# Ledger of designs, part 159: peptides against a protein of PDB entry 4CIC

Target 1, 148 residues: chain A of PDB entry 4CIC
Amino acid sequence: KVSTKGHYGVQAMFDLAQHFGEGPVSLKSIAERQGLSEPYLEQLIAVLRKAGLVKSVRGAQGGYILAREPRDIKVGDIIRVLEGPIAPVESVSQDDPEHSLKFDFSVTKSVWEKVKKSIEEVLDSITLADMLKDAEEAQMAQGYMYYI
Target 2, 147 residues: chain B of PDB entry 4CIC
Amino acid sequence: KVSTKGHYGVQAMFDLAQHFGEGPVSLKSIAERQGLSEPYLEQLIAVLRKAGLVKSVRGAQGGYILAREPRDIKVGDIIRVLEGPIAPVESVSQDDPEHSLKFDFSVTKSVWEKVKKSIEEVLDSITLADMLKDAEEAQMAQGYMYY

## One batch from the design tools (peptide; made by RFdiffusion4, then SolubleMPNN)

Design b2_p24_1_s1 (from b2_p24_1, 18 letters changed)
Fold by OpenDDE base, seed 3:
Structure b2_p24_1_s1 (fold): chain B 148 residues (1-148), chain C 147 residues (1-147), chain A 24 residues (1-24)
Amino acid sequence: as target 1 above (148 residues)
Amino acid sequence: as target 2 above (147 residues)
Amino acid sequence: SSSLLKELLEKERREDETAILTLV
């Protein structure tokens, strides 16, 4: 599962991408559009800002903007910032040393590594610009279905 | 993260695959080899048995066997049995109806659907027989490094 | 409130514990 953190992080970043070039967006407006709690969004934005994916703008029209163009932000970059390295299996080895999975069978690990690689490839192949394009195409398709 | 349940389930099924054709394996022996608690393994095996991936054999040489050949069991089949459908994102929608993510933006969902599809394709491309082959190749490679 | 955040974090933790593929 992508954590709620990753999911909402991508959603918030996508909202900022939709408004890219229009100036700063308030957290309140993002929260309202995306159905997020403002306090939760504040925490996400703080992490994203620290990672340099988002910038805070001060002033009467203050808020947040993407720190880079949508084409320069991969979904994988957002996930890595919010969740850390993509790991398909928690290494069970850390918490209970007594049940040291002695035979951490290289073969079972290899299955999860293949899954990891596949996920990374997908998430690194999708930019916020790709998501914007997909949204535009979906809107156009809906618009055409109403005219037919 | 693959849940501990999925991880250990694949591990237990792989142990049974390694012993496929040798007769029934005791839960105790699987637990010892795989570093699993016997009570936890009992729960996993019960689910796997109910799903028809494992059979129980009764008698003095009683235990468990794969219900199918290793080539006929995908890793994806094991995961689906233990964890249900592969879902990359929990639908946040069930528990708090008020914070119904109204704009469950089709676009963000499409990202997770692409991830889901990719995971399913990988897990459905790997059988227990493929895992056995990989293990044999790894053992041979280690054996050759010692010579 | 700190409570809602804690509840979300606990939910996230439980989801992380039960999640098949937590991309964490």
Scores: peptide ipSAE 0.101, ipTM 0.793, DockQ to the pose 0.148; fails the geometry check
Fold by OpenDDE base, seed 4:
Structure b2_p24_1_s1 (fold): chain B 148 residues (1-148), chain C 147 residues (1-147), chain A 24 residues (1-24)
Amino acid sequence: as target 1 above (148 residues)
Amino acid sequence: as target 2 above (147 residues)
Amino acid sequence: SSSLLKELLEKERREDETAILTLV
């Protein structure tokens, strides 16, 4: 399961993508549009900023912007920043050295590696620009349903 | 990330697959081979048994067996039994009705649906029989490295 | 209060950590 952090991180980044080129967006406005708590969003934005996906703009019209164009930010980039490497299985903590029979269950590990690769491929195939396009297409489809 | 439950569930089921046709295997022996606690394995086996993936055999040589052939058990079947439906995103609990602005973020939801589908396809493409074959191939490859 | 906010943020963190574990 994508963590709430990953989910809301993608939402926040998508909001910034929707406003890309319009100037800096306040955290308050992102929080309101995305249904996020402002304090939670502050934590997300801090991580995203540190990773160079978001920039802070100072001044009267201050706020946040994407640090790169929407086409240059993959969903996978966002997830890796927020959650770290896409690891399907947590390495069972080494804490019990006696039962840490690292039976290198090479076969079971290979199953999870296949899952990992599949997730990575999907998330790396989707950019914020792709998400913007999908949103536009969905809006056009809704607009047509109201005219019928 | 696969939960510890899913991970160990697949390990336990794979152990039973390795012994398929040899008769019932004790939980103790599975726990020892798979590096699992016996109490944890008991919980896993109870769920797997209830779902009809495992059978309990009674008697002096009692234990557990796969309820179906290894080829008829997908990794996806095991995961669905242990974890429920493969859901990439937890639905944010409805607990705060005021902030439950269900902004049906249709676009972000679609991303997670694509991830879900991809995971399902992978896990449903792998059977316990495929895992057995992979284990045999790995053993043969190691044997050739020693010669 | 700052304490309530901290508790909420810690709850969210724990939920996030748990959710990562349950993904795959």
Scores: peptide ipSAE 0.082, ipTM 0.788, DockQ to the pose 0.167; fails the geometry check
Fold by OpenDDE base, seed 5:
Order: sequence, then structure tokens, then C-alpha cells
Structure b2_p24_1_s1 (fold): chain B 148 residues (1-148), chain C 147 residues (1-147), chain A 24 residues (1-24)
Amino acid sequence: as target 1 above (148 residues)
Amino acid sequence: as target 2 above (147 residues)
Amino acid sequence: SSSLLKELLEKERREDETAILTLV
């Protein structure tokens, strides 16, 4: 499973993408719109800010904005920031050098590396701009169903 | 991360594939070769047996065998048996019908469905026979470095 | 040894309950 952290991180970043260019968004408003707890969102935003994906704006109308355009932020970038490297398997570095175990571990490891690569390719192929476009297309499709 | 269950399940099934045709393998021997706890392996094997991927052989030389040829077992089949459907995200079925939340959830869900599909495609493209072949090729490559 | 085994099995079970691709 994508961790709750990755899932909610992508949701929060997507909310900021939807409001990109409208000015700073409060954590409270993001939390309300995305069904997130505000304290949890504070932790996510702190990590995203440190990674330079989000900027804080100070003042009475303060809040957060995307630090980059939605097209310049991949889903993979968000996940790597929140979760670290997409590691499909913990390297059980069983440092036990002597046993015949090394070879079997190499083949099994290669399977998980293929999975990792596939996930990375998918997540790196999707930007926040792509997600915005998909949202617009889905809204249009729903709008057409009400006019038929 | 692939769950420990999925990881060790694939290791155990691969061990059984390496011994396919040699007769039944004891859980103890699998555990020793794969660096697994025997009690944990017992739980994994019970699930794999129930799913029909493994057979138990009774007797003094009893143990377990693959129920199918290595070419007929995909890594994806093993993972589905052990973990269930590859679900990248828990469907937070927030049944809350009223709020604007539905649409954002749909797009985010679609991202995870794409990830799911990609994982399934990879895992369904790899059989235990493919893993055996990869192991043989790697052994040959190591042998060539000594000459 | 039995308590440690039980704790290991519970840890493994908890790790197993944390679904497949924890993109951690």
C-alpha cells in the first residue's frame, strides 16, 4: 500500500495545485477540503517545505503555496520527499557472508528492483499538472451527464 | 515496501522451484537455506497450500513440493495468495456523499490504480521458471569471472 | 525463547498487516 503519508501528501499537494496562482492557502482549508487532520497536515507540509516543494507565506492572509509550477512537480517527487527512495524490499543485509544464500537473494532482489523501477516510472510520468487536467476532464464528463 | 510476507513467500516458493522434481523438501531445510524462521515459514506454507500452489507430502521423507511447474506460477500469483489483491491505497471509502471531496479523491485514486496496474503487470510477467533461469545465468556469469 | 518467538511472530504479523507496497 502507498503509505497514508504518501497518499495524503499527494492529496495536499494536489489541493495546492488546484489553488496555484490564487495565493496562499491555509492549512485549515486544505485539511477541510482533503479530509485530513490539521496536525497531520502540519507535519506533511513541514517535510514538503524543507524539500522545497512548498513555500510558506507569512501575514494575515498567510499560508502555503507550491514552490514550483504543477507541471514541474511529479508524483514521484512528492513520494520520494515523504517516503524516501521507493524501496520495494528492505535490503535484509544479512551480513552473513558464508552461506549459499547470496545467490537466491540476488534473484529475489532483482524481482523487487523490477517492481521498484516500474513504480518509479509510473510516478515520474505523472505531474500535478496531469492530475489537474484529469480532474478537469472528469468534471466535464460529469457535467455532460447532467445535460443528457 | 513489499511486505515481509510477500518477500519471504517468494523466497520460499523459489526454493521449492529450485528443488522441483527432486522430491519433497522439509520446512526446516527451506528455512535454513532462505534465512527464514521455521514457524513463520509454517504459516506461509499453510496459506500457499490452501491456495493450491504447494502440496504436502507425508512420510519419512515428507515435506512440501510445488503443486504446479515453475513456469505455471507467476510471482503475481504468489503475492495475491499471500497479500490478497495488490491494493496500492486503502480505499478510504469516505462515504461522505455531500462534500466536493469526491472529485479530488477520484484523481488521486486513479494515480494509485496506475501504480497497481504497473505492479501487477511486472509481477505477472515473472514466473518461477524465469527466476530459475536468472539464477542459472548469474551462476554462469560468476563462473566466467573465475576463468 | 517462546516469548521472543511470539514477539517475532507478532512483529512479523504487524509488518504483514502493513500492506504490500508501503511506499515507505
Scores: peptide ipSAE 0.112, ipTM 0.796, DockQ to the pose 0.173; fails the geometry check
Fold by OpenDDE base, seed 1:
Structure b2_p24_1_s1 (fold): chain B 148 residues (1-148), chain C 147 residues (1-147), chain A 24 residues (1-24)
Amino acid sequence: as target 1 above (148 residues)
Amino acid sequence: as target 2 above (147 residues)
Amino acid sequence: SSSLLKELLEKERREDETAILTLV
């Protein structure tokens, strides 16, 4: 399962992508549109800002913007920033010596590495620009359904 | 992250695959070889047995065997039995009405569905027989390093 | 209430401690 942090982080970044070029967006407005708590969104945005994915604009019309164009931000970049490296299996903490005799069956590890690689490839293949395009196509499809 | 349950379930099933055709394997022996607690393994085996992936053999030489050939058991089958459907995102429990206004942005959902599909494809592409083959190849490669 | 918000944030934090793809 993608963590709530990863899920909501992608939603927040997508909201900023939808408003890219329109100027700064308030956290309140993002929270309202995405159904997120503003305090939780503040935590997410702080991490995303520190990683250089978003910028804070100060002033009366202040808020947040994407730090890069939507095409230059992969979903994988957002997830890596929020959750760290995609690890399919928790490294069993070496600290339990009784569990230390786990034959790290290289074969079982290889299964999880294949899963990891597949996830990384998918997440790195999707940009915020791709998501914007998909949203436009979905809106157009809905619009056609109302006119037929 | 694959759950500990999924991880150890695959390890236990792989151990049974390595002994396929040799007769019943005791849970104690699996636990010892795989570095698992026997009580935890009992829970895993109970679920796997109920799902028809393993069989219990009774008697003095009793234990567990795979219920199917290693080629007929996918890693995906093991994971689905132990963990249920592969869900990339926790369905926000509908029980919090304040979170119910989450615009289920069809677009963000589609991202996670793509991830789900990719995971399912990988896990369904790997059988216990494939894992056995990979283990043999790894042993042969190590053997050649010593000669 | 401030308490409910704190509980929600703590719940969200606990849910966040579950790394990417906890295959449940």
Scores: peptide ipSAE 0.096, ipTM 0.787, DockQ to the pose 0.233; fails the geometry check

Design b2_p24_1_s2 (from b2_p24_1, 15 letters changed)
Fold by OpenDDE base, seed 2:
Structure b2_p24_1_s2 (fold): chain B 148 residues (1-148), chain C 147 residues (1-147), chain A 24 residues (1-24)
Amino acid sequence: as target 1 above (148 residues)
Amino acid sequence: as target 2 above (147 residues)
Amino acid sequence: SSSLLEKKKKEEEEEEKTAILTLV
């Protein structure tokens, strides 16, 4: 499962993509549209800003914008920023150093590495621009279903 | 990340695959080889047994065996049994019903569905027999590095 | 107070440990 942080981070970034070119968006407006708490969104945006995916704009029309075009931001980039490297298995190695029989179970590790690679490939194949396109297509499809 | 339960479940099932055809394996021996606590392994095996992936054998040489051949058990089958259906996102819907504006954000959901599908395809493409083969190949490769 | 926070953290860690792909 994608973490709540990754999920909401992608939603917030997608909201910023939908408003790309319209100027800065307030955290309040993003929070309202995405069903997020403003304090939680503030934490997400702080991380995304530090990673250079989001920019803050100051002034009367202050807020946040995407730091790059939607086509230049992969879902994988957002996830890596928020959650770090996609790790298929938690390294059990930290807590009990003594019973860390590092069964470097190469085969089991290989299974999880295949899963990791597959996730990375999917997340790196989807941009915010692709998500915008999918949203437009979905809205058009809904519009057509109401007219039939 | 795969859960600890899924990870250790696959390890335990792989241990049983390595001993497939040799008869029943004790939980103690699996626990020792896999670096698992016996009580934790007992919980995993209980779930796997209930799902029909593992059989218990009673008697002096009692223990556990795979219920099916290693080729007939996918990693995906093990994961689904231990963790349930592969869900890409936790449904935030349970804890705060009031602020559950079900923004059925169809597009975001689609991203996670693509991730889910990709994971399912990978896990369903790997059998315990494939893992056995990979282990044999790795052992052979290590053997060749020592010569 | 400390023990309840540790219990919640452990429950959250156990729930996180049960998530198939916690992209943590």
Scores: peptide ipSAE 0.129, ipTM 0.789, DockQ to the pose 0.151; fails the geometry check
Fold by OpenDDE base, seed 1:
Structure b2_p24_1_s2 (fold): chain B 148 residues (1-148), chain C 147 residues (1-147), chain A 24 residues (1-24)
Amino acid sequence: as target 1 above (148 residues)
Amino acid sequence: as target 2 above (147 residues)
Amino acid sequence: SSSLLEKKKKEEEEEEKTAILTLV
């Protein structure tokens, strides 16, 4: 299960990618299109802005834009900003210091490191530009289904 | 972050794999070796037993054994039993029914489906026998560092 | 007792919701 934060963060960034080059988009309009609460979206956008993935534009036609081109933003970049580093299994060592026999089971750790690496590779292989292309292809496929 | 349940479940199953062919292992001995609370391990073993990954042996020398050979148990099998199906993003639809505009964003869903598939492929590529082999190789490497 | 169980269930459901990213 992807975290709600990661899911909505990617969704909000994808909305900004769809409007890239059209100028600033209001948080309200993103929230309405993406089915997000505006307060929750404000929190996500604040983190994304601090990380330099989003820019705020001030004024009457103000809002948010992508800080980089869609091709220069990986899904992995968004997830790392929102979730932090894809941590392997947190060392169980924090809560019960006594029974934390540091069986640093190198073998079980290696399983989770393999999973982590695989996820990082997938997320770093997908850009917002790839997502835009996939959306266009899906719309074309739907358009053809209505003409048949 | 792997769930604690998945992590400890794999760890407990790996302990049973290390003792495969030696007979039944007590939950107490697994808990002691793996640094797990016995009550928590009982819950994990109950689920794993119900799924047919572990067998209970009764008697004075009773305990638990793997229900199948280590080569026939994937890490993915353990995780699916403990966690359920590796679900992509849960449909956001449960908590706020009003603002759940079912923008089934096919594109964002496809990203998470790709992630899911990648995880499943990795977890289904690793057996308990592979983990045993990796442990033996690690022990040999440590042994060679001392000589 | 009920509120703690509901909180634990919500935390478990949130942990379950985060489970692939928590598996990640």
Scores: peptide ipSAE 0.148, ipTM 0.790, DockQ to the pose 0.190; fails the geometry check
Fold by OpenDDE base, seed 3:
Structure b2_p24_1_s2 (fold): chain B 148 residues (1-148), chain C 147 residues (1-147), chain A 24 residues (1-24)
Amino acid sequence: as target 1 above (148 residues)
Amino acid sequence: as target 2 above (147 residues)
Amino acid sequence: SSSLLEKKKKEEEEEEKTAILTLV
């Protein structure tokens, strides 16, 4: 499961992508559109800003913008910033060193590494630009269904 | 991340696969080999048994066996039994139905569905028999490095 | 008060652990 943090982080970044080039967007407007609490969004945006994915713009028309073009931001980049490294299994090695030592089950570890790699490949294959395109295609498909 | 439950469940099932055809294995012996607490393993085995992946054998040589051959058990089957459906995102729909309604963000949902599909494909491509083979190959490779 | 903060921090670490565990 993608954490709630990862999910809402991608959602907030996608909202910023939809407004890319239109200027700064207020946190309030993002929160309202995305159904997020403003305080929760502030926490997400703070992390994303520190990672250089988002920029704050000051002034009367202040708010947030993507720090890079939507094509230059992968979903995987957002997830790594919010959740850290994509790890399929916590290395059990940290909590009980005595029992963890014996069965470094290379085989079970290899299963989880395959899962990790697969997740990383998927998330790194999707940009915010790809998501924008998918949204446009979905809107066009809905528009055509109303004209038929 | 695979839950600790999923991870240890696969580990316990793999132990049973390594002993498949040798007869019933005691929970104690599995727990000792896999570095699991016996009470925790009992909980896992109870779920796996109820799902029909494991059988209990009664008697002096009693214990547990795989209910099917290792080739007939996918890692995905084990995970689905222990964790339920592989869901990349919790459906936010349960806790706050009012806010969850509006942005059924088809696009963000599609990202998570792609992740789900990818995970399912990987986990369903690996059987306990594949894991046994990988273990044998790894042991052979280690054996050759010592010569 | 310190015990509650440690519990919350441990719950947050467990939630953070669980959140990463929740990716799969």
Scores: peptide ipSAE 0.125, ipTM 0.789, DockQ to the pose 0.188; fails the geometry check
Fold by OpenDDE base, seed 4:
Parts: structure tokens; C-alpha cells; sequence
Structure b2_p24_1_s2 (fold): chain B 148 residues (1-148), chain C 147 residues (1-147), chain A 24 residues (1-24)
């Protein structure tokens, strides 16, 4: 499962992408539109800002903006920032040294590396610009269904 | 991350695949070879047995065997049995009905569905027989590096 | 009691961080 953090992080970044070029948006407005708690969103935005995916703008019309164009931000970039490297298997804690027979199950490890690579390829193939395009196409399709 | 349950489940099933055709193996022997606690392995085997991936053999030489040939068991089958359907996103608990504005974020949901599909395709492309072959190839390669 | 709950919550949050593909 994608963590709640990854899910809501992508959702918040997508909201910022929808408003890209319109100026800074408040955390409150993002939280309301995305169904997020404002305190939770503040934590996400702090991490995303530190990673250089989001910028804070100061002033009366202050808030947050994407630090890069939507085309220059992959979903994989967001996930790596929030969750770290895509690791399909938890490293079994080294803490029991005796039963830490790290049977370097090279074969089972290779299965999980294949899964990792596949996820990375998918997440790196999707930009925020691709998500914006998909949203526009979905709205157009709904608009046509109301006219039929 | 694949859950510890999924990881060790695949590991235990792979051990059973390595001994396929040699007769039943004890839980103790699997636990020792795979670095698993016997009680934890017993829980995994119970689930795998209920799903029809493993059989229990009774008697003095009793233990467990694969219920099907290694070629007929996908890694995806093992994962689905142990973890259920591959769901990349946790369903946000429905419990707060007022803030359950299920903004049907169709676009963000579609991203996770793409991830799900990709994982399913990978896990369904790998059988226990493929894993056995990969192990044999790795042993051969190590043998050649020692000469 | 509160400190243990906070520690457990922090451990759960750190475990959640690394688990992109937590197949739960």
C-alpha cells in the first residue's frame, strides 16, 4: 500500500499544480479542497518545501506554489521525498544477531527488486502535468455526458 | 513495502519448492533454513494451507508439501493469499462521515491503480519454478567464480 | 503512559515512511 503520507502528498502537490501560474495558495484552501486536515498538510508541505518541490511565498497574498513546473515534477519525485527510496521489502531489523542469519536469499530479494523497479518506472512515467491533462480529459468527458 | 508476511510467505513457499518431489518437510526444517521462528511459520503455513497452496502430510515422515507444482504457483498467488488483493492505497477509513468528502480524486486514484496493475503484472509473471531456475543459475555462476 | 504512546506513534510513523509498497 502507498502510505497515507504518499497518497495525500501527491494529492496536495496535484492541487498546487492545478493552481500553478495563478499565484500562491493558502494551506487552508488546499486542505479544504483536498479533504485534508490543515495540521497534517502543514507537515507534508514542510517536507516538500525542504526537498525543493514547493516554495513558500510571503505577504498578504502569500502561501505555497510549486517550485518547478508541473511537467518537471514526477509522482516518483514526490514519493521519494515523502517516503524515501522505494523499498519493496522492509529490511528485517538487524537486532537479533544470532538469528540474523541473513540468508541472503538472493532469489527472493530479486523478486522484490523486480517489483521495486516496476513501481519506480510507473511513478517516474507520470508527471503532475500528465495528471492535469487527465483531469481536463475527465472533465470534458463529464461535460459531454450532461449534454447527451 | 511488501509486508513481512508476504516476504516470509514467499520465502517459505520457495523452500517448499526446493524440496518439491522429495516428500514432506517439517516446519522446523523450513524455519531453520529460512531464518524464521517456528510459531510465525506455523501461522503462515496455516493460511497457505487453507488457500490450497500447501498440503499437510501426516505420519512419521509427515510435514508440508506444495499442493501444486512450482510452475503452477505464482508469487502473486502467494501474496494475494497472505495479504489479500494488492491495494496500493489504504482506503482512508470511512469513519469520519462528515469529512468523508470522498473527493473522488479520480486522477490520484488512477495513479495508484497504475501502480497496482504494474505490481500485479510483475508478481503474476514470476512462478516458484522461475525462482528455482534463478537459484540454479546463481549457484552455477558462483561455482564458476570459484574456479 | 503518554510518552510510550508518543514513542509508539513515532515508530509507526517511521515505519509508515519507508513503506511505499506496504502490502499491508
Amino acid sequence: as target 1 above (148 residues)
Amino acid sequence: as target 2 above (147 residues)
Amino acid sequence: SSSLLEKKKKEEEEEEKTAILTLV
Scores: peptide ipSAE 0.132, ipTM 0.791, DockQ to the pose 0.286; fails the geometry check

